# Peptides against a protein of PDB entry 7UQJ: the designs that were tried, part 49

Target 1, 160 residues: chain A of PDB entry 7UQJ
Amino acid sequence: PELYQNFNITPPRGVLFHGPPGTGKTLMARALAASCSSDERKITFFMRKGADILSKWVGEAERQLRLLFEEAKKHQPSIIFFDEIDGLAPVRSSKQEQIHASIVSTLLALMDGMDNRGQVIVIGATNRPDAVDPALRRPGRFDREFYFPLPDVKARFKIL

## One batch from the design tools (peptide; made by RFdiffusion4, then SolubleMPNN)

Design b1_p11_2_s3 (from b1_p11_2, 6 letters changed)
Fold by OpenDDE base, seed 5:
Structure b1_p11_2_s3 (fold): chain B 160 residues (1-160), chain C 160 residues (1-160), chain D 160 residues (1-160), chain A 11 residues (1-11)
Amino acid sequence: as target 1 above (160 residues)
Amino acid sequence: as target 1 above (160 residues)
Amino acid sequence: as target 1 above (160 residues)
Amino acid sequence: MAVAEPAVSFP
């Protein structure tokens, strides 16, 4: 929020961080949260893992997502970070596909219903951008994408 | 390797990165790999996830670990990075505990047998240091530990 | 600080991160700050942008730099991060060159005068290392340099 | 009970 305010950038509704594992997606999300926080303005950082949404919240995932978004709105300015958002993607079983479809549908609705998000930013991180439901990548949702490349090995750290 | 060489530091046999999720453990490991590589000396970075060792390598995990360490030795200077090494920890089933015990035993043996490691560094990352087998944390294995804290909110980014 | 202490590395007086835009220089600086903080030992992270030092602090830049270094010393262990430190470099106007020369001279003096820095680290980031005043790159100042390359496509991360 | 990692309120 403050970073975007200081840059006169309208905070995107949702930002997708994508790139190979360990490219710093989660760290950047936390660093952004920390950088946007001041002694005067506390940013609340909510973290969820995509696989945890499917596995830990069996039958309550939709409710827990709603609660997460409500809590984020209550604690604005806030960041909701979904790590491994591709972990919402169905492991190829029809039963998991239905559960996934419901969870994704709920996430879509929550992202759409946050029109008056105030100072709530949603960040998704994935190692597999093509495994992220295209509906999540539409305008008004994860409408901004940032590629996190592997740091090239050719970094001559000349420690002189 | 080069970072340690440039610091006249004997490269530790193994380094454990521990701390909450998204504190930059994987990024730091990759950044260290990148920093130690030059145009003249490429560091080979091998990444494995602890959960993948248990799940993808069922019955071959020990063999794949041996192959990984052999390949790392062939491609020295090299870094072996185990992300979520606590994912080697048994999900509390007797069958998984036995498989885990065998995999951990193999990893211990591979770490011990690398006395002539040359320029091979092993990095383990975990969000749960207490879930890492204490045998992995003994001298000659993951004998150096680095805590990756959550960026404390009290980092007064006084952007004055 | 703690990273350096844990490595038994004397923290360098200053570290220059250089490389193309988007190579993770700022991210690494924040990650280092985060990694050096613990629940017991909070690291204070001070961030300034080179262009802001010239533009926002017109006529007070030298004073603000002094205050920054004094505050960093008061809040040790601390990191001072100068992003786009090459933005201190004069855009080729004689008036800006004089202002730049004074600011750089002040920064040099502050870096030299921190002999008893305790646990204060200065990190500079630039996309243009050749635009950084060579005087800043001398021993006792930014005496360690880390190149952040563009991720070369040829980093054969053979994830076998 | 999935211990929801407490929302770290970053002040």
Scores: peptide ipSAE 0.000, ipTM 0.358, DockQ to the pose 0.075
Fold by OpenDDE base, seed 2:
Structure b1_p11_2_s3 (fold): chain B 160 residues (1-160), chain C 160 residues (1-160), chain D 160 residues (1-160), chain A 11 residues (1-11)
Amino acid sequence: as target 1 above (160 residues)
Amino acid sequence: as target 1 above (160 residues)
Amino acid sequence: as target 1 above (160 residues)
Amino acid sequence: MAVAEPAVSFP
């Protein structure tokens, strides 16, 4: 948020982090939240795992998504991070269960409704950008994509 | 914690992350916490910003530091991350406000008292290691330093 | 490792992280290790700094490299991260000291010998990919390169 | 295992 203000960048409504699994998408999303949290401007970070929304919020997933976005709006500046968003919003298929279709539709609507949510950033992380509904990748939604190239595995030692 | 156990590494009492701003020090600390949190062993991550301790904890900063370290001990394995630790523990000067001097002394004592806190790791992040009190950089405190070289501005994009 | 299994991606033997200094190459490598460490499968992360191998392992650098790769094999799935690999494996010149040439040759041989090490990933990080011996950048070695672009200070905003 | 969604309040 502040970062976007400082650079006069219209904060993207949504950013898709894509790349092979373990590319640090989640790590980066957290780092971002941390680095944008100045003392003057706390960023509230909300994390959800796509598969968990489908599994734990079965029957209330749409409601919980709405609540999540409202909480994020209430606590702006905020970041909503969806880890494994391909699990939450798989490509719409004629065989997609109505539940998944409804969740995807809800997420689409929530992303579209963010115009006035200038301090809520949504980050979707996926290992399979092609498994994410293309509707989510349109302008005003996950309109910015960042490829996380397979980070070569060695960097873990010096930080730990 | 577990990483240190697995490698027969005595967990450092404190690690200083230093390097230019934006080098991912905060990100790394969070990644560490996340990576050390296996399902079997959740690591409790505590974050404080150095300037916030001085500004928000004015008059109670020492007490709040003690409480932080006790909470970290209670919820071990744990990480205490001080972002911008140079703001919390600036180099002792003859002009250093008594408040800052007391907070630094408290932090020193808390670091020294960690011998029996084998599962609490303290990470200090700074952009200015030379602005951190040298007493904090002694063995048994922030005795390990990790230079975060200037993120060549490009790689933050690919990881993010 | 698991990530590569889940995606049916042949884990690269080696990945070169290149980009200007501080691009989060080390961070990314750690994030990978973290994300590939599921609860079910801990990834062992090994880090070495290229210059440290040359300076600290003088006279035993080849042996220490071999030991590193054997330890990585023993503790697979594992990651070996070489930070500043251009310091370890500078471009072969007619003026390259025999010691450096031998270390580079040993690293080449260890990379080539990784065919049966399907769960050991090697990450080299450099700010100067052109300073790395081209032999290391051949297929079966650091055959995948990830450019860490200068975080356009703007794109930190895009990810955040 | 459901990693408890850390509501990470970033200060």
Scores: peptide ipSAE 0.000, ipTM 0.194, DockQ to the pose 0.087; fails the geometry check
Fold by OpenDDE base, seed 3:
Structure b1_p11_2_s3 (fold): chain B 160 residues (1-160), chain C 160 residues (1-160), chain D 160 residues (1-160), chain A 11 residues (1-11)
Amino acid sequence: as target 1 above (160 residues)
Amino acid sequence: as target 1 above (160 residues)
Amino acid sequence: as target 1 above (160 residues)
Amino acid sequence: MAVAEPAVSFP
C-alpha cells in the first residue's frame, strides 16, 4: 500500500486567512505569493476586495468572478486573493441580499470546478470567519483555515 | 572575514511549528509547501501524524521513519510534515514508553544524517512544544521554532 | 479596463515583521526564504541583527549597509533580513544618538534606491514597531507589516 | 530545497 501520500501538493484549492483587522492576512498572502514566484515562474497574484467586487460590479459580480478565475487559470501558477471575503461571501442566512447568495453560489461553483491539476490557489481573508458561508469552508473549497490572532492586549500594553 | 553569511538558505533541516490547536500550523506547512511547488518543481509533501506513526506501525515505526526520509530524499525538493509531533517524539523523561525513546532516537539520527545540500525540510507541528524532546530542538534538527498564538479571547469577543 | 491588477508581486521592497519576542519573526523570514529558494533559483538570504550592525561597525555602519544592499543586488533574488531592526533604525525623536539618525537615513536611501524590477526583499523584524522610525514604514520601504502576536496568556495557562 | 526567486509578472 503506497504509504506515502505523495501529496502532490495540489495547491489547496482554497485557504481562508481569518483573524482581526491588521493581523497581516493580506501581507501573508502577498509574502506567500512573492515566495512562490521566481524569475522563471512568475506567480500571478490577483487581488480583489470582496466589498469592491460587489460595489464596483453591481449586477456583474458573477461574471467578474468567472473572468477572474479564467484569467487566473490562464496565468497559472496563480493566486487569487480575496481580501475581506466576508464582504463577497456572506452567510446565506442573512435574509437581506439575494445578490450575496448568487455570488456565493458562483464562487462555490468556481472553486468546485477548479481542476485538481490546476495551480490556482484561492486565498480568502476575513476578520469574521463566522460571517463566511460554511459551504465555502467545506473540503475542496476554503478547506484550510489559518488564524491570524491579535496580540494579547496585555502584551501590547507591555510594549508601550 | 566574509561578513555576509550568505545563508545559502540550507532549508532549515527542521522547523517546529508550535502553538495551540486550531492556530493553523498544518495549514501554514501546506501553504509553504504549496507556495514552493511550481509546475516545473513539484515539492513533494509528506504528511504524517505523530500518533498515527506510532499506532499504525507498532514495532515498525523506526523503519517507517527511515523509509519516509529515504522517500523524501528521492523526491527532493520535499517537505516532511509531522503533525502532532509530540505524539511521535515525547520527552524522554516520561518513564513509561521505551518505544517513544527509540523513535525519538531514530528521528534524531535521521535529522542529523540529512545532507546539508539536501532539499528536504522537516516541519513538526505541536500544541505542546515542551512535550517535545529538547534534543529535537537543538541546532541541525528542529532548530527553528515558529509560534502560532491563539487569538486573545478578548479579541474574539470583540469580533462577535 | 484591465480589472485585474496583476499584482506583479514586486516583492515588497520591505516587510516589517513585528511582535513580541519568541513569536517566530526570524523563523518566518527564513521559512519564506527557504520556500522561495529552488534548486534552479537560490535565494540568497542575508541576515543581520540591527544592534550588531551598530556595535560591530561603529563608524562604518552606513558603509556596511551600502555593501549589504550591493551584495544583495548582485545575488538577486535575495532577502535582507534585519533582525531587531529597532536597534538599527530607532525613532528619530530619541534626542541622543546622531549615529542612529544617520544609519536610518542611509537605510531610507537604500530602500528608496532599490529598482522596482529588483528581486531584493527587505524584511525587518522588531519587537517594538513603534520604536522603528515611521519614515521606514512609508510606501516603498517597509510598507507591509505583519504582526506576530503572543499567545493569549490564558491559552498558555491552559497548555500547562 | 531549491528556493525559487520571486518573479512576479504582472500581465
Scores: peptide ipSAE 0.000, ipTM 0.199, DockQ to the pose 0.034; fails the geometry check

Design b1_p11_2_s3 (from b1_p11_2, 6 letters changed)
Fold by OpenDDE base, seed 4:
Structure b1_p11_2_s3 (fold): chain B 160 residues (1-160), chain C 160 residues (1-160), chain D 160 residues (1-160), chain A 11 residues (1-11)
Amino acid sequence: as target 1 above (160 residues)
Amino acid sequence: as target 1 above (160 residues)
Amino acid sequence: as target 1 above (160 residues)
Amino acid sequence: MAVAEPAVSFP
């Protein structure tokens, strides 16, 4: 946040971490999360699973998203991390189209409504970037994407 | 950290942010920094400029690196962010080969010596990934790289 | 493409995918290509291997590059994907300097000559970003880079 | 290895 101001660079509103399952997207988000609150500057990390927002809050998912963004804004500097964001904002699939469309629309509006001076960053992680609504991947939203390829098994075995 | 254990995924020891100047590498590192300390879990962020380590600590740069890693380890979970890491670990250029080689070797050893159970992440930012010693870009070191494209000048001007 | 117009953002002229061999660069380029062709808007994907252009078309490589860009422009919206682009535009190595320099110069000119309103995106994939001529990595060319860490070999084998 | 890919907004 301050760093964005110090560099006169707008914080990305959203960063999409994508790649196959187990590539460390959630892990990186948490590690970046786990590393950047200094003793002087504590950063608030809000984690949600996309599918959990959709499933646990049927009919209230939109309200829960709004509350999440409000809380993140209240506790700036903050990250909102959506794990499995494809579960929250799936590309229009037939059966539950209307509910998904509404939740996606809410998330879009929340991301669009973030003041660029705000110290809230949204990180979405997905195994299926193609299953994320393209509208989320537009500039001013998840306008940065990070691919997480599977860590090379050989590299993994050197790390085990 | 815990997530890495939970997923049996080794935390990246190092992440390289690279891209042209002003692409928001430092900014992203700080934003990720600024976002991931929860109220419950504060993360310590250590920032160093590669060129500053090299220039300010001539003859002690190795010791300063060791101390930095020790402090980061002491204050886990933590990030060590190297801005302009190409300034710390340049590819072997002729004139000051031995000093640069020693500093790079120290950084390599420190990154290699990080226990995978440690909650220390190293983020290196560079405008010149090619100027970063390839040894740093190997698995178990900066084994993850993030490119930061130039934000579109028009998009930048909306951000200013 | 439309998104770039809609946001008044110049589409990246070029995106560099880099990372170790088998990190899914080619796969991601194809996936992005596949995801961007909607039923309504078919995107034309042109794939070339850098080394193949250099080796198969000795003396005609420049003409083949021009033709490729012309065809891509004719079939907009389009992607030109260069796999192993380091093979097409290697950093100046001593022995075949003149031919490589000419091909690189042609590619530079073609990328520079792309109308920013054009719906042609160039994606270069390399295992060796440092082997790609730095001139290609400048703004207006491959001004975006994506690092692809090693995909887990086990997960690669599930994709084969 | 975390690969930060800038969003290639395909048109």
Scores: peptide ipSAE 0.000, ipTM 0.183, DockQ to the pose 0.072; fails the geometry check

Design b1_p11_2_s4 (from b1_p11_2, 4 letters changed)
Fold by OpenDDE base, seed 4:
Structure b1_p11_2_s4 (fold): chain B 160 residues (1-160), chain C 160 residues (1-160), chain D 160 residues (1-160), chain A 11 residues (1-11)
Amino acid sequence: as target 1 above (160 residues)
Amino acid sequence: as target 1 above (160 residues)
Amino acid sequence: as target 1 above (160 residues)
Amino acid sequence: MATAEPAVAFP
């Protein structure tokens, strides 16, 4: 939130964190939530793992997504963090197309239905941005993408 | 490394970070690597995702593990971080027992074969410590376990 | 940055991340930088460790701070992250008062001299907010403080 | 002239 205000950037409805595994995407999201929560202004951080929504809620994944967004909207300001969002919204692969397509469509609709006035930010983290449905990466959805580089080999060599 | 020397604590060969998803396990490992790397003492941080080793290296997972440990040993002081180690070393489930058992056995042997003189620390992160083979959680392997709680619902409600 | 815009909060000139060690402050800052850099808008992230500025640049710490802020201003939008800022701007302790006081004064002046129009954000991370000079924690400087709680003491005692 | 370590511009 704060960064976009500083830069006169319309706060995205959705932010995609992508980059190699372990580059801190999940923690960044948490840290964003923590950094945005003051004693006066608590930010509600909803975390879901993409694969878990699919696996735990067979046939209810769409409902769980709707409930998540509704709850996030009720508890504004809120962050919805999807860890491994590529597991929630995979690129339409041929054989299991219908269920994934419907979940993606629900997520799209939920992101599109977020009033720009809503203090709900959606953060998706993935190691595989190319495995995320391109429809999610369009303006008004995950319209901001942030690459978490591996700390450059030199900066990693400063950790190395 | 430095912390264990300061406290006369025998550095564990392996540290298991466990707790709910997003609790910062992956970051803690990175932060440990970063905090332990000084300009004078670079720590080599090797990160692998457990599931990726299985999925990317079908039939070569054991070799890749050996190479990883060899490389870590060559670049001491080193940290080997396994994110989602439950994906690398699942509890022996019936139907795919042999491949997983062999990878677990290789990891066990690699951890056991680390001379206490080696400045190689293995960190495993999991959301499911009970899904990690108990043999890995024995002394001389992941002999230190650190629970990453969910920030308490209140602290999560401060992030929530 | 983005969070402050979403909330109609005047973006702080400075944000203080505080909380016990290992709570992810340093990574939060990095993740903020990464999350604020899009392909279209690169954010320049300047990281300095407070103690390193004092130790590496005896007699030049003030100059290094000025150069850092100048460089950050040249490469706007920018984030200056001070890890362990308590090492850079300690509360005036009696015996080494003059050098620390002058560095603190320089940092104060640099923060005060940032035009509100500048797209430079200063983030300080500390485990000891009470060890940071209170003058830095005033409005127009580190006017936002974010506590990184330990995961509940019980939770850290599971890391202990 | 202590070359300020180049800021890692995160693209």
Scores: peptide ipSAE 0.000, ipTM 0.209, DockQ to the pose 0.063
Fold by OpenDDE base, seed 2:
Structure b1_p11_2_s4 (fold): chain B 160 residues (1-160), chain C 160 residues (1-160), chain D 160 residues (1-160), chain A 11 residues (1-11)
Amino acid sequence: as target 1 above (160 residues)
Amino acid sequence: as target 1 above (160 residues)
Amino acid sequence: as target 1 above (160 residues)
Amino acid sequence: MATAEPAVAFP
């Protein structure tokens, strides 16, 4: 938020952190929040797991997303961090697809409804960027992507 | 840099990352550099170890610091990351104190000589913020501090 | 543990993370622990510094190592992370060599005594893999190695 | 008594 407010860029509404598990995506999001928090301006960091939006918020996921964004707006500057955002992606079961489609649609609407003057940044983290709904990756949403590389893919092949 | 360029804040000339080892300070600095690098604007990331400034640059540390800052200015927007910046702190030997004092004085002069319009950010990382010369922590230098907490389960509840 | 349990791989008894400082070894170990922790199964993460085993456990290092492994066994699935495991390596003083040799011998015995059915993973991190006792790097101990490359200056230019 | 660093239960 502050990093994005003070420098007159329209903060990306969303940033996608992608890369293999354990590459520090969550830590990065937290440390960005910490780094943007000065003594004068604290950035409020909201964390949700993509799978938790489905499992913990069964039947209320859309409402909880709206509440989350409302809270984030109230506590600006703020970061909403979705860990495992691909957990919002429809699993190939038709009933889950409808629920996921509704949640994704709600998230899209919430990201689209963020006023460009809002100090809310959304960070999505995933190990599976291809499992993230392409609609989330469009301009004005998760329009910036950061790849968290594995320390060289070749080094992993000696490990596996 | 870009985070600070696009939003019209005078980027802090210096940011101090402090906290226990393994809290992700170095990773954060790198990911900030990566997050600020777009395809249109690449942030150049310069990394130095505090101890290396003394040990590798014996007799040339001041010159190497000047060269580092000149390179950083040539390759704006840029981040200079000093890992273990407390390694620039005087060791309790008087001769090392003079060398360290000269290096610290050079770093101070370089940070003070950064034009506020410059797109150079200096990030210092330390596990021992109290070992960092207080002169480096003054306004216009490392005037922003970020604590990297141990992910103590309890500290997560204060951030969440 | 769980990463290895759910996939029916005999978890390596020990994994060595090696590479330059600030390559994210500690972070990776924590992120692996976090990624393997589900709501149903929490992985307990035990961290020790190699140097602390010598300096803090002077005269009790072997006992403290045994207690650590016992605690890790009680709290399975678990990860024991040794940061700077090369700090267990004998310093060139003969008296320290004996103490270090005893500690290393104890660690070897503890790693050898881990039942393959145990859900305890040992992760050693070092910046100096060549300073790690070769006996620790044998099959059934730290038999898997992960190199954490420096983000090659060239690889940074691809990320940046 | 070396204070055992608290077992960080990762959520």
Scores: peptide ipSAE 0.000, ipTM 0.217, DockQ to the pose 0.070
Fold by OpenDDE base, seed 3:
Structure b1_p11_2_s4 (fold): chain B 160 residues (1-160), chain C 160 residues (1-160), chain D 160 residues (1-160), chain A 11 residues (1-11)
Amino acid sequence: as target 1 above (160 residues)
Amino acid sequence: as target 1 above (160 residues)
Amino acid sequence: as target 1 above (160 residues)
Amino acid sequence: MATAEPAVAFP
């Protein structure tokens, strides 16, 4: 009996880095990507800022997300890093944010549509994990969360 | 004189991830493994829960550990991730825990027997590093420890 | 239009790991390097302690730094890890520390002279980021910083 | 530990 599930580490479909600003979320994502890309095997790192996808691509944000995932799939192994993902995928709470709801729905569909065989990792970084739609944080999406804490202010004061 | 020890980063024979529950220990181990496995070079990730090795394999836990390490050695490069390793390798303090003492001894022997040339990394995760036998935390075993802190609750309240 | 800046994650020319002692800075650097070195592509990991470069190489520290960077460049992809970098590159504040100022200047020049095409990553670890010369923390040098916090003492007390 | 060297491909 195949006792050891070789978890082919299906690259986590999504990893959420969350914690206060300046805690190194973006930096960890880049370091992970840099540590995974060899001379022969370049991990392609796609960085997008959540707010930039919305602001630069008013009305085209969904298409740009699809293109991003297609390009990431074409350039496997790849990392899609969404910095400030709460700017891209806010909680569906306000009736006024149809654009945000549609973008969240598109991102959900794109994450769900990633083949388990794909070597695309999606990393979202946020300072406000509670502002990210819980649907994105379900299994098969950003099912893995890293907390990046602030230094205990007390520890900073002991170094001064 | 060869001044720069090229630390061939002998893959740490063991890395202990420790910190409170929900701090991302298991997730970091998987992210590291995923970030190390390319299409041509799949890092084989073996995940075991410390308590599951004891509960599912009553009387066979030692054999299962040996088989795990053999399979990990056969599928190099590989990561063995023990989640909740304190459930597998408790401190030897209680005379009543002969089974635990034997499992700890087996794990010690397996970690000591790993060739420096092997590409097997053992990652243990625990919420209670002080419940892990100090012998496992000695050089050549889990000689490397990562602390995963809780967010300062005060930092969470400043984000609300 | 090439909409997706493939961030060639130009391996960060420098990454500063900072945080209290025992937070796993050295360990993370080694884990990153170990996770980046495959059987075919061994990342060469050069570890130096900041204070050791100064103490063991009195009057030769600059030459040793140059040789270190040359060896790291020769053995690309490589990581240079400076543990306790504040011992190597203190803030220029004291007129009395000409040796330190010269070593800092040499390290600055070496980091600036790294070709963008090079696969050399410099990781500095410190418990005192404010004791590291701000010039080292500018873009193109240690432009990326990871904070390694202490566990909130309150979280430790909840585990006791 | 077969860890691949960092090469970033830009398309």
Scores: peptide ipSAE 0.000, ipTM 0.194, DockQ to the pose 0.034; fails the geometry check

Design b1_p11_2_s4 (from b1_p11_2, 4 letters changed)
Fold by OpenDDE base, seed 5:
Structure b1_p11_2_s4 (fold): chain B 160 residues (1-160), chain C 160 residues (1-160), chain D 160 residues (1-160), chain A 11 residues (1-11)
Amino acid sequence: as target 1 above (160 residues)
Amino acid sequence: as target 1 above (160 residues)
Amino acid sequence: as target 1 above (160 residues)
Amino acid sequence: MATAEPAVAFP
């Protein structure tokens, strides 16, 4: 929020960080949260892992997502960070596909229903952008994408 | 390797990065690999996830670990990075515990048998240091530990 | 600080991060600050942008630099991060050159006068290392340089 | 009860 306010940029509704594992996606999200926080304006950072939404919230994943978004709205300015958001994608098993489809649909609805998000930003991180449901990548959802490349091995850190 | 050479530091046998998720453990490992690479001396970076060692290498995990360490030795200077190394810890199921115990024992043996590691560094990353087998944290293995805190909320970035 | 203590490395007086824009220089500085903080030992991270030192601190830039270094010393262990430190370099206009020269001379004096810095590290980041005053790059100042390359597309991380 | 990692309120 404050980063975007300071830049006079309308904060995106959602940002997708994608790239190989260990390219700093989660760190960048935390660094952004920290950089946007001041002594006067606290940013609340909410983190969830895609796999945890499926496994820990069996049968309550939708409710927990709703609570997360409500809490984020109550504690604005806030960032919701979904690590491994591709973990919400349907794993090719039929019964898991239905559960995943329902969770993804809930996330979509929560992202759409936050028309007046105020100061809530959603960040998704994935190592597999093509495994992220295309519906999440539409305008009004994760409408900004940032590629996190592997740091080049040819990086001559000339420690002179 | 080169970082330690440039500092005239004997490279630790293994380094454990621990701290909350998204504190930059994987990024730091990659950045260290990148920083130690030059145009003249490439560092080979090998990455494995603890959960992948268990799930993808069912029945061959020990062999794949041996191959990984042999390849790292062939391509020295090299870094072996184990992300979520706590994923090698016994999940409290008996059959998985035996497989995990065998994989951990293989990793221990590989870390011990690399007395003449040359320019191979092993980095483990975990969000749960207490879930990492204490045997991995003994001298000659992961003998250096680095805590990756959550960026302190009280780090007053007084951008005055 | 703690990273260097844990490595038994005398912390450099200053570290220069250089490389193309978006190569993670600022991210790395924040990650280092975070990684050196523990629950028991907080690291204070001070960030300034080179352009802000010139523009926001017109007539007080030298005083603000002194205050920054004094605050960093009071709140040790600490990191002072100068983003776009090349922004302190004289832009080829005569009147700005004198102001820049004075600010650079103040920074030099502050870096030299911190002989007993205790646990204060200075990190500079630039996209233009050749635009950084060579005096800043001398021993006892930014005496360690780290190149942040563009991630080479040819870095075949063979994730075998 | 999945201990929701407490929302780290970044002040």
Scores: peptide ipSAE 0.000, ipTM 0.334, DockQ to the pose 0.075; fails the geometry check

